Peptides against a protein of PDB entry 4JHK. Designs and how they scored, part 16

Target 1, 212 residues: chain A of PDB entry 4JHK
Amino acid sequence: EDYKIQSFDLETQKLLKTALKDPGSVDLEKVSSVIVDQSLKDQVFSREAGRICYTIVQAEAKQTNGSVFRRNLLNRLQQEFKAREETRKRSTQEWVCLVSFICNIFDYLKVNNMPMVALVHPVYDCLFRLAQSDALKNEEEVDCLVLQLHRIGDQLEKMNVQLMDELFNLLRDGFLLQEDLSSMGRLLLLEILEFRAGGWKLSDTAQKYYYS

## One batch from the design tools (peptide; aimed at target 1 Q78 L119)

Design b1_p28_1 (made by RFdiffusion4)
Pose (drawn by RFdiffusion4):
Structure b1_p28_1 (pose): chain A 212 residues (1-212), chain P 28 residues (1-28)
Amino acid sequence: as target 1 above (212 residues)
Amino acid sequence: DSEQESWDETNQESLDYINSIIDERKET
């Protein structure tokens, strides 16, 4: 019900609500463009845009059996994904938004009730970037890293365990060895090590230790 | 077909990038 589009221009809200019901009536290319655009600019929308993207993808399949919107969205995201390092230099905020959005799409948009394998390596590409020492020194990126691991970390490991294993080695390494990792960064990494070791769940006691 | 080829190339490049990080870590 709530796609979290309050950040949008009033005219665009109408465009987006229309695409949900009658995708054939709207320019799906321009629709996908305004969604990707806004997703890089607003944090709340970047972690929630998957809902509205899925609803539109399903609406098109139902109405016209088409997947044009899905296609424009994936190709536009691929372009942002390819330019990830440049976007990170320009704005950490936009970068974490891109990762949150890509990961939200991996979570919501399924293909025959299965995850899109097309996004497996790109998502790991993003999380490995966050696990690097120049990224871990920024609590903003560590927060982004652990958000994705909480949400889709389990699904990702099923698709590829080798990558999740090597990724968590970087997490342990940064935890023990890195000195400019902050206190909050340390708390976040420790919680995610326990989270994964526990089978991607938060124990009652860890809930008490880490969170208010 | 060309769009699929683009996605295959992107997945391969992502994997190569990740492997380079893993190799560099293990050499250190």
Fold by OpenDDE base, seed 3:
Structure b1_p28_1 (fold): chain B 212 residues (1-212), chain A 28 residues (1-28)
Amino acid sequence: as target 1 above (212 residues)
Amino acid sequence: DSEQESWDETNQESLDYINSIIDERKET
């Protein structure tokens, strides 16, 4: 299996490769920190990071029946989540990277083929924040919101349909009532409203775009 | 409030619960 880790220096690449194969031989706290740090800078990497994290978790479980990596990862993510409003004020890019990473971890890091229940409310909290009026007027945040809903909306709804209904009520109101939406933002909201109404089903073309 | 509980602890509790269900199903 090939992982996209070329953006790291050679030493860090070796560290990650070792963690993937022999997690017991490396500092898994350091590994988790490196992955989180890079995911907060690169939204594209955050998708790959989900797969990397899943592989490390599985490898550690098989090797030592341990969960050191997962514990450190979740602790770091929670710290970043708690500071999310400050992050948003400082950098929209870092904020959307954070949301993307949390959503990607929810999507990929499953145990016994089940999502981590602990991430359900944090993910919804992020999406609800993106659905507020001050965020909906920002095209970068709308893009992030719609992208995550395309990727994990159906899974999230299965976990809590009531929260999903509430979220989409906000999106509908934003689409209909908010005057300072960009043209693209309005189109994206309409598209995601129709996407859910259609049962979260994508065309083949859309599938390539959102899941590539 | 998603900030109230430790994500790690909450997740571990959830996994323990799931594993208990799986074990029960295997025994039946």
Scores: peptide ipSAE 0.367, ipTM 0.809, DockQ to the pose 0.097
OpenDDE base, seeds 1, 2, 4, 5: peptide ipSAE 0.027, 0.022, 0.032, 0.020; ipTM 0.539, 0.508, 0.544, 0.531; seed 2 fails the geometry check

Design b1_p28_1_s2 (made by RFdiffusion4, then SolubleMPNN; from b1_p28_1, 18 letters changed)
Fold by OpenDDE base, seed 5:
Structure b1_p28_1_s2 (fold): chain B 212 residues (1-212), chain A 28 residues (1-28)
Amino acid sequence: as target 1 above (212 residues)
Amino acid sequence: SSFEEELKELQEESLEKIRKVFEERKAR
């Protein structure tokens, strides 16, 4: 399989490729670190990282029945999550990358074909942060929010419908009441509101307007 | 509840831009 790891230097690419095939032969802590580091810099990779991480987890489980990679990954995720406000203030780009990464880990890194319960609240916390007024005025953050909800909203709702209701109350209020939304931001919020209202699907009419 | 009317009004100013965004998302 081809993974989008061109952003890494050749040595790191080799490391990652080896981890994907023979995780027992590499330093999995280092592997997790480089994945997280790059995911914070590259949103495209943030998406890919979920798939990569899942593959490594499965490979390690199969090879050694171990979970060293997953443990290190989650530990690093927790660290970054705790520092999310600092990250946001430092760089909106890194912040949305972090959110994207966490959401993608939630999406891809299943345990017994189920989402990791431990990630539910962290994911919601990130989305709630994006749903705050100071974030909704930033189109980049709205884009991230809506994108993640499109990807994993239905899964998240199944895990905790109460939090999803609360989240969408904020989004509704943002759409209706917040004055400094960009036109795009407002459209995105409207779209995601309709998306959930339709059972995490777009009606034909809505789809026509949003996707033409 | 549907927001189709609001969407119709907003699309005149942002439809082209939103199409670009969604296409990008599909590519991710």
Scores: peptide ipSAE 0.021, ipTM 0.473, DockQ to the pose 0.017
OpenDDE base, seeds 1, 2, 3, 4: peptide ipSAE 0.019, 0.019, 0.000, 0.017; ipTM 0.361, 0.358, 0.346, 0.443; seed 3 fails the geometry check

Design b1_p28_1_s3 (made by RFdiffusion4, then SolubleMPNN; from b1_p28_1, 20 letters changed)
Fold by OpenDDE base, seed 4:
Structure b1_p28_1_s3 (fold): chain B 212 residues (1-212), chain A 28 residues (1-28)
Amino acid sequence: as target 1 above (212 residues)
Amino acid sequence: SSFEAELQALQKESLERIQKGFEERKAK
């Protein structure tokens, strides 16, 4: 399998490749830290990071029946999540990357083939933050919000439909009532509202309308 | 507790709730 790790230096690339194949031979705490750090800087990698993390977790489980990587990853993730407001204040880009990373971990990293229940509320908390008025006026945050809902919205709803209803109430209110949305932001909100209403699917007609 | 420990505990609790729900529905 090919993993998009070109943004790392050669030494780090080697470390990651080794972790993917022989996790027991590397410092998995360091590996987890490197992945999280890069995920906060690179949105493209943030998406890829979920797949990489899943592979390492599976490799370690198979090799040693261990969970050192997962434990370190989740501990670091919790730290970053707790500091999310400070991250947002410091850098919208890093904040969006953080949300993307958390959502991707939720999407890819399963426990006994089940979604990680402990991540449900953290994911919703991030999405709710993106759904606040001060975030909806920022197109970068709207892009992130809509993208994540396209990716994992159906899974999240299955975990907690009440929170999803509350979230979409905010999005509907934002679409209808907020005056300082960008044209694209408003279009994206409308699209995602329609997306959920259609059972987390877009008709061919809707696809053409919004993305052609 | 560690985040992973919390995750495991919550996962277990969730599974138990789901199982209980299934049993209750079967009993009806």
Scores: peptide ipSAE 0.037, ipTM 0.557, DockQ to the pose 0.044
OpenDDE base, seeds 1, 2, 3, 5: peptide ipSAE 0.031, 0.007, 0.030, 0.007; ipTM 0.453, 0.291, 0.453, 0.289; seed 1 fails the geometry check

Design b1_p28_1_s4 (made by RFdiffusion4, then SolubleMPNN; from b1_p28_1, 19 letters changed)
Fold by OpenDDE base, seed 4:
Structure b1_p28_1_s4 (fold): chain B 212 residues (1-212), chain A 28 residues (1-28)
Amino acid sequence: as target 1 above (212 residues)
Amino acid sequence: SEFEKELEELQKESLEKIEKVFKERKEK
């Protein structure tokens, strides 16, 4: 399989490729750090980092029955999550990349084909932050929020319906009451409200309307 | 790490609950 790692230098690409095939031959702490660092900077990579991480986790499990990579990854992820407000203040781009990365880890890095329970609250916390008034006025944050809900909303709802209801109450209020939303932001909120209302599905007609 | 520890504890305790939720949602 091809992994989108072209944003790394050649040496780092080699490191990652080796980690994917033979994780025992590389410093997995370094690998995890590189992945997290790049996920905070590169939107394209952050969206695929989950798949890469899953592959490395599986490779290590098969090779040594170890979990060194996962432990290092989650440790770093926790650190970044705890610092998310500072990240948001520093760079909206890095913030949405962080959210995207966490959501992708949730989506791809599963245990026994089940979502990681430990990530449920962190993911919701990120989405709730994106649903606050100061974030909804930023189209980049709205785009991130809606994209993640399209990708993992149904899974998250299965994990905690009450939190999802609370989240969508905020989105509804934002759509109806907040005055400084962009036209696109308001459209995206309406779309995601309709998406959930339709059982996390959209008709072809609706999809064309919102994304044509 | 705290995250890893949380994962181990929560996954162990809630797997059956999660499976139940998924089943119920699929049936609706």
Scores: peptide ipSAE 0.050, ipTM 0.536, DockQ to the pose 0.053
OpenDDE base, seeds 1, 2, 3, 5: peptide ipSAE 0.015, 0.026, 0.024, 0.026; ipTM 0.382, 0.515, 0.428, 0.566; seed 2 fails the geometry check

Design b1_p28_2 (made by RFdiffusion4)
Pose (drawn by RFdiffusion4):
Order: C-alpha cells, then structure tokens, then sequence
Structure b1_p28_2 (pose): chain A 212 residues (1-212), chain P 28 residues (1-28)
C-alpha cells in the first residue's frame, strides 16, 4: 500500500500511481528513470523503492506480458553500478543509497519466485567495497553494510557461501585490527558477526545488549 | 604489520569480486 513516494514531485506521484494500474499507458522508460534518479537522492526511498518496482513489474506482466520496465530499470541500475566508485567519490550519501536500492531490488524483484542471479555478484561487489578499511572508518557506510546484511544477507549466502565467508573475514579483520574504526562501527560489526553466526537471527540477549 | 597484511588481502579479494561482477555484467 505505502510505496513511500512522498518525496516526489506532485506530477511524478501521479505518473507513478498511474504506472501501477496501467503500465501500458505510460512511458516505462521515463518511469524507471525517475525511480532510479530519486533512489540515489533520498534515503528512505532507496531502502523502499523495491515495493513499487515489483508492483509495476507484475502489472506489466499481467497487462501486456511485457518486461520492458524491468529491463529499463535493470539496465539503468547496471549503469549506476558500473559507475559506483565515481559516485562514491562524489557523495557517500548517494553511494549508500545506490547500494540500499540495488539490495532492495534483489530482495523484492524475483524471477519465478527465485532471486535474480544477475544481482548476486554485483551485491557482493558492493558489500566488499563497504568492508574495506577506507569505508569502515565511516559509520555511514558501516550502517549501510549491516543494513543489507540484516535484510538479504541470508538470501545472499545461499546463492554464494564462498563470498559471504571471505566477506566476514574482512569484517573480523577490521574489527580486531583497524584502529580508526569508531565505537559505533565496532558495535555494528560485532552485532553482525553474532547475527550471522546465529543463522541470520538476532538473539534475545543480543537484542538487549545492542539495541535500545 | 598484521593490519597491513589484512589490507593487502582485502584489496586482492575486492579485485577478484570486481572481476566476477564484470563477467556477470557482460553476460547479462
């Protein structure tokens, strides 16, 4: 019901609501463009755009059996993904928004009730980037890292365990060895180590220790 | 010294993941 599009221009809200019901009536290329554009600019929308993208993808399949929107969206995201390092230099805020959005799409947009394998390596590419020492010194990026691991970390491990293992070695390494990792960064990494070791769930006691 | 070694390993791992991502993008 709530696609979280309040950040949008009033005209665009109409465009988006129209695409949900009658995709054939709207420019799906323009629609995908305004969604990706806004997703990089607004944090709340970046971690929720998957709902509206899925609803539109399903609406097109139902109405016209087409997947043009899905296609435009995936190709535009691939372009942003390819330019990830440049975007990170320009704005940490945009970068973490890109990662949140890509991961939200991996969570919501399924292919025959299965995850899109096309996004497995790109998601790991993003999370490995966050696990680097130059990224871990920024609580903003550690926050982004652990948000994705909470949400799709379990699904990702099923698709590829080797990568999740090597990724969590970087997490342990940064935890023990890195000195400019902050107190909050330490709390976030410790919680995620316990989270994963517990099978991607938060124990009652960890809930009490880490969170208000 | 241990931290520098860990950084080298992290850089290598990151390059390997980049390569996988590039192959995935070409195949897609």
Amino acid sequence: as target 1 above (212 residues)
Amino acid sequence: SAFEEAQERAAELKEEVDELSTETAEES
Fold by OpenDDE base, seed 5:
Structure b1_p28_2 (fold): chain B 212 residues (1-212), chain A 28 residues (1-28)
Amino acid sequence: as target 1 above (212 residues)
Amino acid sequence: SAFEEAQERAAELKEEVDELSTETAEES
């Protein structure tokens, strides 16, 4: 299987490739750190990172029956999550990358095709933060919020419909009541409201309206 | 913390992950 890791230097690419095939032969703490660091810089990579992480977890389990990589990954995520408000203040870009990464980890690190229950609240915490008025006025944060809900919204709802209802109440209120939304932000909020209302899918007509 | 709980849950799911990994390896 091919993984998109061209954003890394050759040495790091080799490290990642080795981790994917022979995780026992590399420093898995270093590998996890590299993946997280890059994911905090590149939101697009965060999607790929989730897939890579899942593969490494499987490879380590198969090879050594270990979970060193996952432990290190979660430890790093915990550190970043704890500092999320500081990260947001420092860099909106890093903040949305962090959210994207956590959401993608939730999406990909499944066991028997089931999400990790323990990640549900952390994900919702991030999404609720993005749904606050101070975040909704920032198009980057709205983009991130809407993107994650497109990717994992249906899964999250299955885990906790009450939290999803509360989240979308905030989004509705933002759409209707908040005055300092960008035009695109408002459009995206409307789109995601319709997306959920339509069973986490868009009609062909809606697709053309929003994205044509 | 939430992530500490995740780590504990991850440990509990180790056997399931191992089984999945084995199956995937055999099918590849």
Scores: peptide ipSAE 0.023, ipTM 0.539, DockQ to the pose 0.024
OpenDDE base, seeds 1, 2, 3, 4: peptide ipSAE 0.023, 0.006, 0.017, 0.032; ipTM 0.431, 0.304, 0.372, 0.647; seed 4 fails the geometry check

Design b1_p28_2_s1 (made by RFdiffusion4, then SolubleMPNN; from b1_p28_2, 14 letters changed)
Fold by OpenDDE base, seed 2:
Parts: structure tokens; C-alpha cells; sequence
Structure b1_p28_2_s1 (fold): chain B 212 residues (1-212), chain A 28 residues (1-28)
């Protein structure tokens, strides 16, 4: 399979390709660091990163029954997550990349076809942060929030419906009550509210309304 | 010009949401 790793230099590309096929032959800590670093800079890559990470995890498990890569990956994620508020203050772009990456890892890095329970609360914490008033007025953060909910909202809800209800209460209140939302922000919030209300699927009516 | 830029950005965001929604539905 082809992975979108053309943004890396050739040496790093080789490293990643080797990790995908023969993880035991490379420094998996280095591999994880490279993936995380790039994911924090490129939200588009962060989506691909989830798939890459899953493949490496599976390859290592099959090859050596090991989990070195996953452990290193999650350790790095934990570090970034713990510093999320500082990251947000420093760079909105890096912050939304972090959220995107964590969500994508949640989406792809499943164990026994199940989401990693350890990531549930971190994901929700990130989404709740995006749902705060100071974030909702930022279009970039709203975009991130809505995109993630479209991707993994249904899965997250299955893991904890109470948190999802609380999250969407914030989104509803933001939509209705917050004065400094952009028009697009309000539109996106409305769309995601309706998306969940429709069982995490788009109705024909909604499709026409938002995307005609 | 500002209005046109806003519209462009809006269209891009909506397109992203649409794409992800479609992918999500397809994966279900």
C-alpha cells in the first residue's frame, strides 16, 4: 500500500517504509517521533498518520509480538496532550493538529478492533476544549471540532454517551447564545448538531441545505 | 474582496465537512 509520506526527506521516507514492512529492523522510537512531529505541523498528514501507525503496530505485533512502537507513540502523545493548553496558547495551528492527530489515532489505532479506552477521555478533553467559548469564536478551532466529530463522533458516543451529551450541550449553547461566532461558525455548529441528531449520518435534506 | 475571500473559505470548509461525512457513511 502507498502512504502519503512524500513530505518527508528521502532518508525519513525510507525509514518509514522499512518500519511499515520490517519494524524490528529500525528504531521505532525514532519512527514514532518523526510521525508525531510531522502530525503536529500538518493536519492533513495527521489523518494519514493514523493509518501508518496502525500498520506499524500490526506489523510489529506480527513480527515480534512486540509493542515498542505503540508504547513510544502513546508516550509522546501523552506528553503533547499534557501540554495542550500551552500548545494552544502558542499556536492554534499546532493545537488543532494535535487534536486531529489524537482523534485520528483513536480512529485507526484499534486493539482487537476496539478503540483504545485510554484515549477516550483525552479525545473528549480536547473536544471539550474546542467547545469552550474562546475556542468557538475561532473558525480554525470550530473547523477542527466539526471535522473530528464527523470522523469519530459516533465511536466516541458509544464509548461515553454522557460526555457526548455534555459536549453537544456546549455546542448548542454556543450556537444559540454566543454572540461573537462567525456566520460560518454558526453554520458548522448547526450542521454538526443536526448530524448527531440524525444518528451521525446526513439526511438528504441536510445534504441539500449545506452542500448544494 | 473580503466578502469573496470569506465565501471561498466557507466553501472549502463545507467541502471538507461533506467529504468527511461521506467517508464516515461509507465506512459504516
Amino acid sequence: as target 1 above (212 residues)
Amino acid sequence: AAAEEAERRAAELLAKVRKLAEETLAAS
Scores: peptide ipSAE 0.038, ipTM 0.604, DockQ to the pose 0.027
OpenDDE base, seeds 1, 3, 4, 5: peptide ipSAE 0.037, 0.026, 0.021, 0.035; ipTM 0.601, 0.587, 0.505, 0.578; seed 1 fails the geometry check

Design b1_p28_2_s3 (made by RFdiffusion4, then SolubleMPNN; from b1_p28_2, 13 letters changed)
Fold by OpenDDE base, seed 1:
Structure b1_p28_2_s3 (fold): chain B 212 residues (1-212), chain A 28 residues (1-28)
Amino acid sequence: as target 1 above (212 residues)
Amino acid sequence: SAAAEADKRAQQLLEKVRELAQKTLEES
């Protein structure tokens, strides 16, 4: 199985490869920290990090029935989540990478083949932040918001439909009422509104309207 | 995997919407 770890130096790549195969032979706290650090800097890696993390979790469970990696990962993730507003102010790029990473972890790390309940509110909190007026005017944040909803919206709705309704009320209001949305931003909001309305899939009518 | 397929679909849709946005801007 191939993983996108080209952005790391050779020594770190070796560390990650070893963690994927023999997690008991490496410092899993260090591995988790490296993954989180890189996920905040690299959008491509941020979107792939969940798959890597899942593999390490599975490997450790198989090897020792342990969960040291997952514990360290979630602890670091919680720290970054708590500091999300400061991160957003410092760098929009790092902020959307953080959101992407959290959503990716939610998507890939399952407990008893179910999403982690502990991540539901953190994910919604991030998406609600992206749905605020000051974020909707930024194309990079709108891209992130819509991308995550396409990926995990149906799963999130199953976990809490009330929060999803509230979130999409904000998106509807943004689409209809916010004046400083870009043309791209407005089109993305319209698309995601129809995507959910169609049961988290595009109808034939919507497909024709947007792409033909 | 389902996750990989979702990522691919999402990215493709975003790209298509960007194309539409560009056309809209050119017509305005």
Scores: peptide ipSAE 0.047, ipTM 0.648, DockQ to the pose 0.018
OpenDDE base, seeds 2, 3, 4, 5: peptide ipSAE 0.018, 0.027, 0.018, 0.023; ipTM 0.480, 0.615, 0.487, 0.540

## One batch from the design tools (peptide; aimed at target 1 R70)

Design b1_p29_1 (made by RFdiffusion4)
Pose (drawn by RFdiffusion4):
Structure b1_p29_1 (pose): chain A 212 residues (1-212), chain P 29 residues (1-29)
Amino acid sequence: as target 1 above (212 residues)
Amino acid sequence: STDELLEELSEKSVEDWEEYTEKEIEAFE
């Protein structure tokens, strides 16, 4: 029900609500463009845009059996994904928004009730980037890293365990060895190590230790 | 090594995206 589009221009809100019911009536290329554009600019939308993207993808399949929107969206995201390092230099805020959005799409947009394998390596590419020492020194990026691991970390490991294992080695390494990792960064990494070791769930006691 | 893994991961990230996107869309349809 709530696609979290309050950040949008009033005209665009109408465009988006229209695409949900009648995709054939709207420019799906323009629609996907305004969604990706806004997703890089607003944090709340980046971590929720998957709902509205899925609803539109399903609406097109139902109405016209087409997947044009899905296609424009994936190709536009691929372009942002390819330019990830440049975007990170320009704005940490945009970069964490890109990762949040890509991971939200991996969570919501399924293919025959299965995850899109096309996004497995790109998502690991993003999370490995967050696990680097130059990224871990920024609580903003650590926060982004652990948000994705909480949300789709389990689904990602099923698709590829080797990558999740090597990724968590970087997490342990940064935890023990890195000195400019902050107190908050340490709390966040410790919680995610316990989270994964516990089978991607938060124990009652960890809930008490880490969170208000 | 970690550097080799990151390099391979970067290459496979784009390659798999291009390889599987249209296949997944066709399967979804």
Fold by OpenDDE base, seed 4:
Structure b1_p29_1 (fold): chain B 212 residues (1-212), chain A 29 residues (1-29)
Amino acid sequence: as target 1 above (212 residues)
Amino acid sequence: STDELLEELSEKSVEDWEEYTEKEIEAFE
């Protein structure tokens, strides 16, 4: 299976490829750090990173019944999550990359084919932050919010419907009451409101856009 | 308020993550 890791130098590519095949032969802490670092810089890679992480987790589990990679990955993510407000202040781009990565990890990194319960509140926290008035006025943050809800909203709702209801109350209020939304931002909010109301179901065309 | 909710979510997030980390350490080390 091919993974999109062309953005890394050759040495790092080799490291990642080795981790995917023989995780016991590499420093999995270093691997996790490299993946997180790149995911914080490249939103496109964040999606691929989730897939890569899942593969490494599965490979390690099969090879040694270990979870060193997952532990290191989540420890690093926890550090980044704790610093999320500072990240947002420093760079909107890095902030949305962080949110995207956390959501992608939630989406891909299953434990016993189930979402990690430990990530539910962090994901909701990020989405609620994006749903605040100061974030909704930024189209880049709205794009991120709507994209994540399209990708993992149904899964996240299954974990906690009450929080999802509260989140969408904020989105509805933003759509109806906030005056400084961009035209595109308002359209995106309307679309996601309708998307959930429709049971999180997409057309084939829309599915390609949000999931590919 | 929304601010209070965010604070609660932040606290729960940190708590859940720390609990997970502790369990992982106990289980695999």
Scores: peptide ipSAE 0.262, ipTM 0.840, DockQ to the pose 0.547
OpenDDE base, seeds 1, 2, 3, 5: peptide ipSAE 0.258, 0.261, 0.068, 0.251; ipTM 0.838, 0.839, 0.603, 0.835

Design b1_p29_1_s1 (made by RFdiffusion4, then SolubleMPNN; from b1_p29_1, 17 letters changed)
Fold by OpenDDE base, seed 5:
Structure b1_p29_1_s1 (fold): chain B 212 residues (1-212), chain A 29 residues (1-29)
Amino acid sequence: as target 1 above (212 residues)
Amino acid sequence: SLEELAKRLRELAVKEWEELSDIELKEFE
């Protein structure tokens, strides 16, 4: 399998590649740490990170019936989640990377082919934070919010439709009432509102309207 | 209301996540 890890130095790339194939031969705590660190810096990598993490989890389970990597990963994720407001204040970029990473872990790191229940509300909490007025005025945060909802919205809704309804009430209010939205931000909110209304799909006509 | 209930449940769930121990995390493995 090909994984996008070119952003790491060669030594770390080797470490990750080894972890993917032979997790028992590497320090899995270190592996989890470097993945989280990079995911907090690179939103694009966060997507790949989810897939990488899932692969390592599977490999370790198969090889040693262990869960060292997943435990360390989730512990670190929890730490970052707890500090999310501090992260947001420090750097919007790091904040959206954190959200992206958490969402991608939710998407990929499944247990028995099901999303981890423990991650549902943390994910919603992040999305709710992005849906607040002070976040909606920032296009970078709106981009992140809409992107995650496109990717995992349907899965999240299946886990808790009530929270999804509440979230989209905020998005609707933002779209209708918030004055300091960028034009693109407003467009993105409208698109995601219609996206969910259409069963988490875009019609051909909508596709042309928003993306042509 | 349903919204208030959902909000409270979310708050509790988030708090629980923040307080998860290694043992509790293991339960989800």
Scores: peptide ipSAE 0.025, ipTM 0.459, DockQ to the pose 0.344
OpenDDE base, seeds 1, 2, 3, 4: peptide ipSAE 0.022, 0.024, 0.024, 0.014; ipTM 0.548, 0.510, 0.471, 0.351

Design b1_p29_1_s3 (made by RFdiffusion4, then SolubleMPNN; from b1_p29_1, 16 letters changed)
Fold by OpenDDE base, seed 2:
Structure b1_p29_1_s3 (fold): chain B 212 residues (1-212), chain A 29 residues (1-29)
Amino acid sequence: as target 1 above (212 residues)
Amino acid sequence: SLEELAKRLRELAVKEWEELSDKELAEFE
């Protein structure tokens, strides 16, 4: 399989490719660090990173029955998660990249095709944070929130429908009551409300309305 | 309340993630 890793230098690309095929021959701690670092800078890469991480996890499990990569990856993510408020204050861009990466890890890094239960609450926590009034006024955070819900909302709801209901209560309130939303932010909130109401699917008419 | 829920959610998020990390680490100790 081909992976979008052209943003890395050639040496790092080689490292990643080797990790994908022969994880036992590389420093998997370094690999995990590189992936996390890049994911915190590039939201687009975060999606690909999830797929890469899953592949490396599988490769290591098959090769050595080990989990060094996953351990290091999750430990790093835990550290970043714990510091999420500071990250948000420092850089909205880094914050939304962090959320995106955590959500993509949730989406891709599954065991027996099941989501990691331990990531459910962390993901919801991030989304709830994005749903607060101080975040909803920032279009970049709204973009992130809506994007993640499009990607993993249905999975998250299956894990905990009560939390999803509460989350969307916040989104509804933001849409209806918050005065300092941007026009685009308000539009995105409306769209995601409709998206969930439609069973996490977007109708053809809605797609044209919101994304044409 | 939503505030209480958020607080509990944060606590659970940290706890469960830490437990996972500890479990992962324990596999190699």
Scores: peptide ipSAE 0.182, ipTM 0.773, DockQ to the pose 0.480
OpenDDE base, seeds 1, 3, 4, 5: peptide ipSAE 0.174, 0.034, 0.173, 0.154; ipTM 0.769, 0.496, 0.767, 0.756; seed 3 fails the geometry check

Design b1_p29_1_s4 (made by RFdiffusion4, then SolubleMPNN; from b1_p29_1, 15 letters changed)
Fold by OpenDDE base, seed 5:
Structure b1_p29_1_s4 (fold): chain B 212 residues (1-212), chain A 29 residues (1-29)
Amino acid sequence: as target 1 above (212 residues)
Amino acid sequence: SLEELKEELRKRAVEDWEKHVDIELKEFE
């Protein structure tokens, strides 16, 4: 299976490929750090990173019955999550990449084919932060929010429907009441409202309206 | 209030992460 890791230098690519194939032969703490660092810089990679992480976790479990990579990965993510407000102040891009990566880990790194319960509230916290007025006025943050809800909204709702209702109350209020939304931001909020209302999918007519 | 809800959510997010991640990691083994 091929992974999109061309954004790394050749030595790091080799490291990642080895981790995917023979995790016992590399420093898995270093691997986890490299993946998180790149995910904070590249939103495109953030999606792929979830898949990569899942594969490494499985490979290590099968090879040594170990969990060094997963432990280090989640510890690093926890640290980044705790510092999320400072990250947002420093760089909106890094902030939305962090949210994207956490959501992708939620999507891919599952226990018994179920989402990790420990990540539910952290994910919701990030999404609620993106749903605040100061974030909704930033199109990049709205893009991130809507993208994550498209990807994992249905799973999150199954974990806690009350929080999802509260989140969408904020999104509805933002759509209706907030004056400084961009045209695209307002369009995206409307889309995601309809997306959930339609059972976490777009109707054919809606798809044509927004994307044709 | 909304602010109270946000604060509670933030608190739960951190606590749940700290308390449950290690437990779930063991379940992978």
Scores: peptide ipSAE 0.161, ipTM 0.745, DockQ to the pose 0.911
OpenDDE base, seeds 1, 2, 3, 4: peptide ipSAE 0.020, 0.029, 0.025, 0.114; ipTM 0.502, 0.473, 0.620, 0.725

